# Designs tried in a protein design run: peptides against a protein of PDB entry 5K2M. Part 15

Target 1, 273 residues: chain A of PDB entry 5K2M
Amino acid sequence: MRIGITYTVLRREEMAIKERAGEFGEVVMLHEDDLLFPGNYDLDVVIIRNVSHFKALYTARLFESEGIPTVNSSRLIFEAGDKLFATLRLAGKVPVPEWKAALSEGGALRVPDSLGYPLVSKPVFGSWGRLLAKVNDRDSLEAVLEHRKWMKNPLYGIHYFQEFVEKPGRDIRSYVIGGEFVGAIYRYSNHWITNTARGGKAEPCSDPEVEELSVKAWEAFGEGALAIDIFESEKGLLVNEVNPNMEFKNAARVTGADMAGKLVEYAVEVAKT

## One batch from the design tools (peptide; made by RFdiffusion4, then SolubleMPNN)

Design b1_p9_4_s2 (from b1_p9_4, 4 letters changed)
Fold by OpenDDE base, seed 3:
Structure b1_p9_4_s2 (fold): chain B 273 residues (1-273), chain A 9 residues (1-9)
Amino acid sequence: as target 1 above (273 residues)
Amino acid sequence: DLDLVPSGA
């Protein structure tokens, strides 16, 4: 068994994955600077750990073109890594926050007629709560839309909105790998964006409803390793988004779950199919 | 590049 690991930065996650992969076979670390295609790669599977969503997507597709399976697959990265495409999959299987998409400013200005205020404006790509806006009124909506006109990336012209969900000062991050629930944490924050990147506390989450919902959310995609963001709302649990390029250092530390081991075990299973 | 900074999750 030869296991490739692509990476941009050697983080705690990549170190843990490397260590666990060494128990199953030969490990080949591949920095982004080492990746040239077409190439003669002798690998049974590649674990994709590139930080950039787009670099991860293209790296996965390039290895697949050489007949080498990846974890995650390019299909999963594409569908799960776009917030709108992920919502389209999730909405058919699990409760999600109410959402609306518009393809023009004129369309976007009508979104409050359906969702009301407050709204959350999201780019369809990006991590760590970047460019999220809580939109409380018409003036704020117009300001967000005006700024979007001047953003260089054409994907910023895709207007994705959610209802604002009132949360109990926390959200839930769960992990499902190969259809198995691995663990979950609460992420605490005094800000409406509860991402731990903003200095939030993490605590273990042991809730059977979270476990069941997390597995159902994974089944909407049917493959791979996903981090799942869940909101505790007045109307129950809502799946907000999924991440096919998961960080897990805080979750592993807090829960004691062997997330790196589970990821490697799944990659070995993929290599054998 | 902010895309190279770990989210801390």
Scores: peptide ipSAE 0.019, ipTM 0.614, DockQ to the pose 0.357; fails the geometry check
Fold by OpenDDE base, seed 5:
Structure b1_p9_4_s2 (fold): chain B 273 residues (1-273), chain A 9 residues (1-9)
Amino acid sequence: as target 1 above (273 residues)
Amino acid sequence: DLDLVPSGA
């Protein structure tokens, strides 16, 4: 078996994936600079570890066009990596925060009529809490919309909003790979954005409700490896988002779960189908 | 590329 691993930066995750993949077959590390298509690649499966959502998406689709399956698939990356598209999948299966989408500034200005304040403005793409805004009032909403108008990417004109969820100084990140719950962590922060990439502490989360909800959230997509962000709210557990380009170094360290091994095992299964 | 720059880089 020949396992490709595409990557932008050789992180701890990519090193772990490489190491585990080596136990199953020949590993081909493919930096973004190495990728040209059509490329006539001799690979049985490709593990997609590009940092960019869009580069990951296009890389996956390009390999698929050559008959090489990817983990994650381009479909999954597309649907899970877009916050709005992910919400559309999740909302039919699991509890999610209340949300609204608008396709114009005029539409966006009416969002508080239904969601109220405070609300959260999110770009439909992006990682590490980037460009998240807690919008407490009309003036703040207008400011966010004005700034979005001058951003170069037209996707910033897709206005996705969520209710502001009061969290207990933490959120949950769980991991489901191939439908199997692998582990979960609490991410602590004094800021309303609890992402560990911003310096938050991680602790193991052992909660059967989190496990059940995480699997259900994964089932909304039905394939691949997902990190699932869950909020502990007054309404109970809410699935905030999913991540098809998961970082897991903190989760693996804290839980002791073999995240990299599980990902490779799933990729090997995908290669055999 | 906003999609590539990790928070804090």
Scores: peptide ipSAE 0.032, ipTM 0.650, DockQ to the pose 0.280; fails the geometry check
Fold by OpenDDE base, seed 2:
Structure b1_p9_4_s2 (fold): chain B 273 residues (1-273), chain A 9 residues (1-9)
Amino acid sequence: as target 1 above (273 residues)
Amino acid sequence: DLDLVPSGA
């Protein structure tokens, strides 16, 4: 078996994936600079680890066009990597934070009529809590909307909002690969954005409700490897978002779960289908 | 590149 691994930066995750993939077959590391299409890659499967959502999406689709399956698939990356599209999948299967989408400033200005204040403004793309705004009032909403007009990417004109969820100083990140729950962590922060990339600490999460909810959230997509962000709210557990390009170094360290191995095992399974 | 920031998850 020949396993490709595409990457932008050789992180701990990519190193771990490479190491585990070597146990199953020949590993071909493919930096973004190595990716030219059409090509003859002679690979059975490609694990997509490009940092950019869009680069990951296009890389997956390009390999698929060559008849090479990817983990994750371009379909999954597309559906899960967009916060709004992910919400659309999730909302029919699991509890999600109350949300609104608007396609204009005029529409966005009416969002508080449904969600109230405070609310959270999110771009539909991006990670690590970038461009998240806690919007406490009308003036803040107007400011966010004004700034979005001047952002060059037209996707910033897609206005996605959530209710502000009061969290107990933490959120949950779980991992489901091939429909199997692999592990979960708490991410602690004094900031309303609890992402560990912003200085949060991680601890193991062993909660059967989290496990069940995580699997159900994965089933909304039905394939691949997903990290799942879950909020603890007064209304119970809420699935906030999913990530089809999961980082897991902290989770692997804290839980001891072999996330890299599980990802590789799934990729090997995909290659055999 | 804004897309190169690790999620830290």
Scores: peptide ipSAE 0.025, ipTM 0.661, DockQ to the pose 0.430; fails the geometry check
Fold by OpenDDE base, seed 4:
Structure b1_p9_4_s2 (fold): chain B 273 residues (1-273), chain A 9 residues (1-9)
Amino acid sequence: as target 1 above (273 residues)
Amino acid sequence: DLDLVPSGA
């Protein structure tokens, strides 16, 4: 078996994936600079680890065009990596924060009529809490919308909002690979944004309700490897978002779960189908 | 102690 691994930066995750993949076959590391298409790649499967959502998406689709399956698939990356599209999948299967989407400023200005204040403005793409805004009032909403008009990428004109969820100073990050729950952590933060990229404390999360909800959230997509962000709210557990390009170094360290191994095992299964 | 470090990306 020949396993490709595409990457932007050789992180701890990519190193772990490489190491575990070596137990199953020949590993071909593919930096973004190595990716030219059509390329006539001799690979049975490609694990997509590009940092950029769009680079990951296009990389996956390009390999698929050559008949090489990817983990994750371009379909999954597309649907899970867009916050709005992910919400559309999740909302039919699991509890999610209340949300609204608007395609114009005029539409966006009416969002508080249904969600109230405070609300959260999110770009539909992006990582590490970039361009997340807690919108407490009309003035703040107008400011966010005004700034979006001047953003060069047209995707910033897609206005996605959620209710602001009061959290107990933490959120949950769970991992589901091939439909199997692998593990979960609490992520602690003094900020309303609990994203790991902004620092924090991680602790193991052993909660059967989290496990069940995580699997159900994965089933909304029905394939691949997902990190799942879950909020503990007054309404109970809410699935906030999913990530098809998951970071797991902290979760693996804290839980002891073999996340890299599980990802490779799943990729090997995909290669055999 | 913070055991989550910023992603180096």
Scores: peptide ipSAE 0.014, ipTM 0.525, DockQ to the pose 0.077

Design b1_p9_4_s3 (from b1_p9_4, 4 letters changed)
Fold by OpenDDE base, seed 4:
Structure b1_p9_4_s3 (fold): chain B 273 residues (1-273), chain A 9 residues (1-9)
Amino acid sequence: as target 1 above (273 residues)
Amino acid sequence: WLDEVPSGF
């Protein structure tokens, strides 16, 4: 068994994955600078840990083109790593926040007619709460839309909105790998953006409803390793988004779950199929 | 580029 691990930065997660992968076979660490295609890679599976969504997506697809399976697959990265595409999958299986997509400014200006205010503007890509906006009124909506016109990447012209969900000063991040629930944490923040990457406390979440919902959310995609962001709302639990390239250092620390081991075990299973 | 590792992450 030869396990590749692609990475941008050797984080705690990548170190843990490397360590656990060594128990199952030969480990080949592949920094982004090492990746040239077409290549002659002698690997049974590649664990994708590139930080950039697009680099991860293309890396996965490039390995797949050479007959090497990846965890996650390029399909999963594509569908789960785009907030709108992820919503399209999730909405058919689990409760999600109310959402709207618009393909023009004129369309986007009508979104409040359906969602009301406040609403949340999101880019379809990006992490760490970048370019999230709580839009409280028409003036704020117009400002967000105006700024998007001047953004270079055409993907910023895809307008994705959600209802603003009132949360109890926290959200939930769960982890499902190969259809198995691995663990969950509460992420606390005094800000409406509860992402621990912006600072925040993490605590273990032991809730059977979270576990069940997390597995159902994973089943909307049907493969791979996902982090799942869940809101506690007045309407009950809502699946906000998923991440096909999750950070888990805080969750592993807080829960004691062997997330790196579970990821490697799943990659080994994928290699054998 | 916003899809890269930001400073501090």
Scores: peptide ipSAE 0.029, ipTM 0.664, DockQ to the pose 0.289
Fold by OpenDDE base, seed 1:
Structure b1_p9_4_s3 (fold): chain B 273 residues (1-273), chain A 9 residues (1-9)
Amino acid sequence: as target 1 above (273 residues)
Amino acid sequence: WLDEVPSGF
């Protein structure tokens, strides 16, 4: 068994994955600078740990073109890593926050007619709560839309909005790998963005409703390793988004779950299919 | 934390 691991930065997660992968076979670490295609890679599977969504997507697709399976697959990265495409999958299986998508400024200006204020503006791509805006009124909406016109990437012209969900000063992040629930955490913050990458604290979450909902959210995609972000709302649990490039150092620390081991075990299973 | 911009930014 030869296991590739692609990465941008050697984080605690990549170190743990490397260590656990070494128990199953030969490990080949591949920094982004090492990746040239087409190439003759002698690998049974590749674990994708590129930080950039698009680099991860293209890396996965390039290995797949060489006949090498990836964890996650390019299909999963594409569908799960786009907030709108992920919402389309999730909405058919689990409760999600109310959302609207608009393909023009004129369309976006009508979103409050359905969602009301406050609403949340999101880019369809990105992580760590970047470019999220709480839009409280018409003036704020116009400002966000004006700024988007001057952003160079055409994907910023895809306007994705959600209702603003009042949360109890926290959200939930769960982890599902190969359809198995691995663990969950609460992320605490006084800010409406609760992401631990922005200074939120993590605590263990042991809730059977979270476990069940997390597995159902994973089943909307049907493969791979996903981190799942869940809101505790007045309407009950809502699946906000999924992440096909999970960070798990805090979750592993507070839960004691072997997330790196579970990821490697799944990659080994994928290699054998 | 790493705040890398996605490809095509």
Scores: peptide ipSAE 0.032, ipTM 0.646, DockQ to the pose 0.166
Fold by OpenDDE base, seed 2:
Order: C-alpha cells, then sequence, then structure tokens
Structure b1_p9_4_s3 (fold): chain B 273 residues (1-273), chain A 9 residues (1-9)
C-alpha cells in the first residue's frame, strides 16, 4: 500500500500520521509545493493535511479525479469545512445553536429580530476563532457588516450568525473517525472563544452524552474523520461546528488516544473499498 | 489570512 500525505507545514500531527502510516505501507509525503495535477500519482489513498481549507478541498478533489480516494474526501471537506453547510447537515440530526444566515446587509440587520442580542457573527470558513464577533447591539452589528463589506473575499458577504451561547468557561472538542468515537477534550478559556489555539488549557472529557452526540454528529456526514465542537449550554449539549482538517496534538497528548493511528487505519480501510 | 494561517497549539 502507498499512502500519500499532503501537508503545508510539518506539524506534530503530520509527523505522527507519517509514523503510523509507515506501519501500513510506503509513505509518500507531499508538500504543497510538490503537488501538480494531473500528476498520475501512484497512491492507494491520500491523507489530506493541508492547512488551508480551500487547498485541502481542491487537493482532495484533484486526487479523486485521478481515482485516488482521500481522507477526508472533497465532499466531506466541502460540507464540513463550511460552517453554514455543516450547520445544514447537523441541524437535522443533532441540537445546534440557533442560527440565521443572511445574504445581504439588509437581511443581516434583521437577524436580531429572531436571534436577539447578543449574537455571534462567524465567517463561513476559517478556524481558530478568527473573525468571530460577539455582537451585543445594533451598532456593533452595523460595524461588523460594514467591515465585511470591504473584505475582498466574497464569502465574507455570506452572513452567518448564531445565538450567543453562555458556556461554563469551556467547550468540548471530540473526535470521530470512521464512525468511531476516538476521544474528547475540554478546552478552557476565560474568553468566550474557548479554542485552545488562543491559549486555552485542555483536559480529558469522558462523558457518554458527548460520545453519543459526537457519533450522531458524524453520522450527519456519514464519512471521514471529524473533530466536533460541542457547547455545554443551559439547553444541553449543542454541536457548534465540525472540522474536517482536525488538529489533535493537544487532544492526543491529554487523552492518550491514538488519533494519528486511527486516522491512518481509516485511510487504509478507505483504500481497500 | 484566515484560511492560510496554521494554529499555534
Amino acid sequence: as target 1 above (273 residues)
Amino acid sequence: WLDEVPSGF
């Protein structure tokens, strides 16, 4: 078996994936600079680890066009990596924060009529809590919308909002690979954005409700490897978002779960189907 | 930018 691994930066995750993949076959590391298509790659499967959502998406689709399956698939990356598209999948299967989408400034200005204040403005793409805004009032909403208007990427004109969820100073990140729950962590922060990328502490999460909800959230997509962000709210557990390009260094360290191994095992399974 | 910057954790 020949396993490709695409990457932008060789992180601890990519090193772990590489190491574990070596147990199953020949590993071909493919930096973004090495990727040209069509390339006639001799690979049985490719693990997609590009940092950019869009680069990951296109890389996956390009390999698929050559008949090489990817983990994750371009379909999954597309649907899960967009917060709005992910919400559309999730909302029919699991509890999600109340949300609204607007396609114009005029539409966005009416979002508080349904969600109230405070609300959270999110870009539909991106990670690590970047460009999240807690919108407490009309003036703040207008400011966010004004700024979005002048952002060059037209995707910033897709206005995605959620209710502001009061969290107990933490959120949950779980991992589901091939439908199997692998592990979960609490991410602690005194900031309303609890993502560990912003200096939050991680601790193991052992909660059967989290496990069940995580699997159900994965089933909304039905394939691949997903990190799942869950909020503990006064309404119960809410699935906030999923990530088809997961970082797991902290989770692996804290839980001891072999996330890299599970990812590789799943990729090997995909290669055989 | 938002899509290109890796996380620091």
Scores: peptide ipSAE 0.043, ipTM 0.719, DockQ to the pose 0.394
Fold by OpenDDE base, seed 3:
Structure b1_p9_4_s3 (fold): chain B 273 residues (1-273), chain A 9 residues (1-9)
Amino acid sequence: as target 1 above (273 residues)
Amino acid sequence: WLDEVPSGF
């Protein structure tokens, strides 16, 4: 078996995936500079580890066009990597924060009529809490909308909002691969944005309710490897978002879970189908 | 831009 691994930067995750993949077959590391299509790739499966959402999406679709399956698939990357499309999948299966989407400024100005204040403005793409805004009032909403008019990417004209969820100074990140729960962590922060990439502490999360909810959230998509972000709210557990391009270095360290091994095992299963 | 790793990560 020949396993491709596409990457932008060789991180601890990519090193761990490479090491584990070597136990199952020949490993072919493919930097973004090595990728030209159409190509003659002799691979049974490709693990997609490109940092860019869109580069990951197009890389997956290009390998699929050559008859080579990918983990994750281009379908999963597309649906899970967009916050609005992910919400549409999740909302039919699990509790999610209340949300609204508007396609114009005039529509966006009416969002508080249903969600109230405070609300959260999110771009539909991006990571690490970039361009998240807590909107406390009408003046703040108008400011966010005005600034978005001048952003060059047309996707900033898709206005996605959530209710502001009060959290107990932490959130939960869980990992589900091939439908199996692998592990979860608490991410602590004094800021309403709890992402550990911004200096938060991580601790193990052992909660059967988190495990059950995480599997149900994965089933909304029905394939691949996902990191799942869960909020602890007054309404109970809420699935906020999913990530089809997961970082797991901190989670693997804190939980001791073999996330790289589980990802490779799933890729090997995909190669055999 | 927003689709890539931000500076400092």
Scores: peptide ipSAE 0.041, ipTM 0.717, DockQ to the pose 0.284

Design b1_p9_4_s4 (from b1_p9_4, 4 letters changed)
Fold by OpenDDE base, seed 3:
Formats: structure tokens, C-alpha cells, sequence
Structure b1_p9_4_s4 (fold): chain B 273 residues (1-273), chain A 9 residues (1-9)
């Protein structure tokens, strides 16, 4: 068994994955600077740990073109890493926040007629609550739309909105790998955006409803390793988003779950199929 | 230019 690991930066996650992969076979660390295609890679599977969503997506697709399976697959990275495409998958299987998509400013201005205020404006790509806006009124909506006109990336012209969900000062991050629930944490924040690394406390989450919902959310995609973001709302649990480029350092520390081992075990299974 | 940044989680 020869296991590739692509990476941008050696984080605690990549070090843990490397260590666990060494128990199953030969490990080949591949920095982004080492990746040229087409190439002659002698690998049974590649674990994708590129930090950039787009670099991860293209890296996965390039290895697949050489006949080498990846964890995650380019299909999963594509569908799960786009918030709108992820919502389309999730909405057919699990409760999600109410959402609207518009393809023009004129369409976007009608979103409050369906969702009301407050609502949340999201870019379809990106992490860390970047360019998330809580839109409380018409003036704020017009301001967000005006700013989007001047952004360079055409993907900012895809107007994705959700209802604003009141949360109890926390959210849930769960992990499902190969269809198995691995663990979950509460992430505490005094800000309505809980996904920011800015001083948040993490605590173990042991809730059978979270476990069941997390597995169902994974089944909407049907493969790979996903981190799942869940809101505790007045309407019950809502799956907000999924992440195919999961970080797990704090979750592994807090829960004691062997997330790196589970990821490697799944990659070895993928290599054997 | 990284479209993803590490969370610390």
C-alpha cells in the first residue's frame, strides 16, 4: 500500500495523518510545489490536504485522471465545498435553514419577500465566515448587492441567502468518515458567526440526535470524509453546511477520537475497491 | 491567495 498525502502546510492534522498512514504502508508526502501533471505517480490512493478548496478540487481531479483514487474525491470536494451545491444535496435528506438563490440584483432584492428579515448573505465559496453578512433591512441588502458588483470573482454574482438562525451562543461540528460517525464538538462564540477561530471554546458533544442527523447528512453525498456544521434552533437541529477539507485538531483533542486514524482507514478501503 | 484558511478547530 502506497499512500500519497498532498498538503500546503504541515499542520497537526497532516502530521497525525502521516503518522497513522505509516502503520498501513509507505507514505509519500507531496507538497503543492511537487505536483506536476501529467505525471507518473505510483500510488494506490491520495489523501487530499491542500488548504485551498480550488487547489484541492483540481489536485483530486488530476490524480483521478491518472487512475488514482482520492480522499476526498473531486466530485465530493466540488459538491460539498460549494455552499449552494451542498444545500441542494442536504435539502433532500435533512432539515436545513430556509434559503434562496438569485442570479441577479433584481432577483436578490425579492429574497426578503420569501425569507423576511433578518437574513444572511453568503458567498458560495470561502471559509471562516468571510463575507458573511447579517442583513437586517433593505438598506443593508442594497449595500451588500452594491459591493458585490465590484468584486472581481464572478462567483460573487451568485446571490445565496439563508434565514438568520438564532443559536444558543454555540454551534455543533460533527465528523462522519466513510459513513461512520466519529465525533462531535460544541463551538462556543459570543458572535453570531460561531465558525471563527477567534477565542472559541470547544467542548465534547454527546447527543444521539446529532449522531443520527450527521450520518443522514453524510448520506446526502454518499462518500468521503466530512465535517458537518449543525445549528441548534427553535425548530430543532438544522444542517447549515459541510466541509470536505475538514480540520479536526481541537475536535480530536477534546473528544479523544482518532479522526486521523479513521481517515487513513477509509483511504485504505478506497484504495482496495 | 488561499480561499480556505485554517479554523483552529
Amino acid sequence: as target 1 above (273 residues)
Amino acid sequence: DLDNVPSGF
Scores: peptide ipSAE 0.024, ipTM 0.622, DockQ to the pose 0.400; fails the geometry check
Fold by OpenDDE base, seed 1:
Structure b1_p9_4_s4 (fold): chain B 273 residues (1-273), chain A 9 residues (1-9)
Amino acid sequence: as target 1 above (273 residues)
Amino acid sequence: DLDNVPSGF
């Protein structure tokens, strides 16, 4: 068994994945600078750990073009890593926050007629709560839309909005790998953005309803390794988003779950199919 | 903290 691991930065997650992969076979670490295509890669599977969503997507697709399976697949990275495409999958299977998409400024200005205020503006791509805005009124909406006009990436012209969900000072992040629930954490913050990358604290979450909902959210995609972000709301649990390029150092630390091992085990299964 | 490394471009 020869296991590739692509990466941008050697984080705690990539170190743990490398260590666990070494128990199953030869490990080939591939920094982004090592990736040239077409190539002659002698690998049974590649674990994709590039930080950039787009670099991860293209890396996965390039290996797949050479007959090498990836974890996650380019399909999963594409659908789960775009917030709008992920919402389209999730909304058919699990409760999600109310949402609207608009393809123009004129469309976006009508979103409050349906969702009301306050609402949340999100880019369809990006991590760690970047470019999230709580929009409380018309002036704030106009400001967000004006700023988007001057952003270079055309994907900023895709306007994705959610209802603002009042949360109990926390959210939930769960992990599902190959359809198996691996663990979950609460993420605490005094800010409405609860992401641990923005200073949120992690505690273990042991809730059978979270476990069941997390598996159902994974089944909306039907493959791979996903982190799932869940909100506790007045109307019950809501699946906010998924991440096909999960960070898990805090979750592994507080739960004791072998998330790196579970990811490697799944990659080995994928290599054998 | 490397948790804020740019991603998604």
Scores: peptide ipSAE 0.015, ipTM 0.606, DockQ to the pose 0.223
Fold by OpenDDE base, seed 4:
Structure b1_p9_4_s4 (fold): chain B 273 residues (1-273), chain A 9 residues (1-9)
Amino acid sequence: as target 1 above (273 residues)
Amino acid sequence: DLDNVPSGF
């Protein structure tokens, strides 16, 4: 068994994955600078840990073009890593916050007619709450839309909106790998963006409803390793988004769950199919 | 301190 691990930065996650992968076979660490295609790589599977969503997506697709399976697959990265495409999958299986998509400014200006205020503007791509905006009124909506016009990436012209969900000063992040629930944490923040990358506290979440909902959310995609962001709302639990390139350092520390081991075990099973 | 966010990504 030869296990590739692609990465941008050697984080605690990548170190843990490397260590665990060494128990199953030869480990080949592949920094982004090492990646050239076609490359005729001698690998049975590649674990994708590139920080950039797009780099991860293209890396996965490039390995797949050489007949090498990836964890996650380019399909999963594509569908789960785009907030709108992820919502399209999730909405068929689990409760999600109310959402709207618009393909023009004129369309986007009508979103409050359906969602009301406050609403959340999200880029379809991006991590760590980057370019999330709480839009409280018309003036704020117009400002966000105006700024989007001047952004160079045409994907900023895809307008994704969500209802603003009042949360109890926290959200839930769960982890499902190969359809198995691995663990969950509460992420505390005084800010409406509860993402751990902006600081906060993590605590274990042991809730059977979270476990069940997390597995159902994973089943909307049907493969791979996903982190799942869940909101506690007045309507009950809502699946906000998924991440096909999960950070798990804090979750592993807080829960004691072997996130890296479970990811490697899944990658080894993918290599055998 | 939560997840490492490297600057520039």
Scores: peptide ipSAE 0.013, ipTM 0.567, DockQ to the pose 0.108
Fold by OpenDDE base, seed 2:
Structure b1_p9_4_s4 (fold): chain B 273 residues (1-273), chain A 9 residues (1-9)
Amino acid sequence: as target 1 above (273 residues)
Amino acid sequence: DLDNVPSGF
């Protein structure tokens, strides 16, 4: 078996994936600079580890066009990597934070009529809590909307909002690969943004309700490897988002779960289907 | 790239 691994930066995750992939066959590391299409890739499967959501999406679709399956698939990356599209999948299967989407400023200005204040403004794309805004009032909403008008990417004109969820100084990141729950962590922060990439601490999460909810959240997509962000709210557990380009170094370190191995095992299964 | 890791993350 020949396993491709596309990457932007050799992180701890990519090193671990490479190491584990070597146990199953030949490993072909493909930096973004190595990717030209159409190409003559002799690969049975490609693990997509591009940092950019869009680069990952297009890379996956390009390999699929050559008849090479990817982990994750371009379909999954597309649906899971967009917060709004992910919400649309999740909302029919699991509890999610109350949300509104607006396609104009005039629509966005009416969002508080449904969600109230405070609310959270999110871009539909992006990682590490980038461009998240806690909007406490009308003036703050107007400011966020004004700034969005000047953003170059038209996707910033897609106005996605959630209710502000009061959290117990943490959130949960779980991992589901091929429908199997692999592990979960608590991410602690004194800030309302609890992402470990922003300096949050990680601890193991061993909760059967988290495991069950995580699997159900994965089933909303029905394929691939997902990291799942879960909030502990007064309403119970809420699935906030999913991540098809998951970081897992903190989770692997804290839980001892072989997330890289599970990802490779799943990629090998995908290659055989 | 707007969706890449910021410097320091």
Scores: peptide ipSAE 0.024, ipTM 0.629, DockQ to the pose 0.297

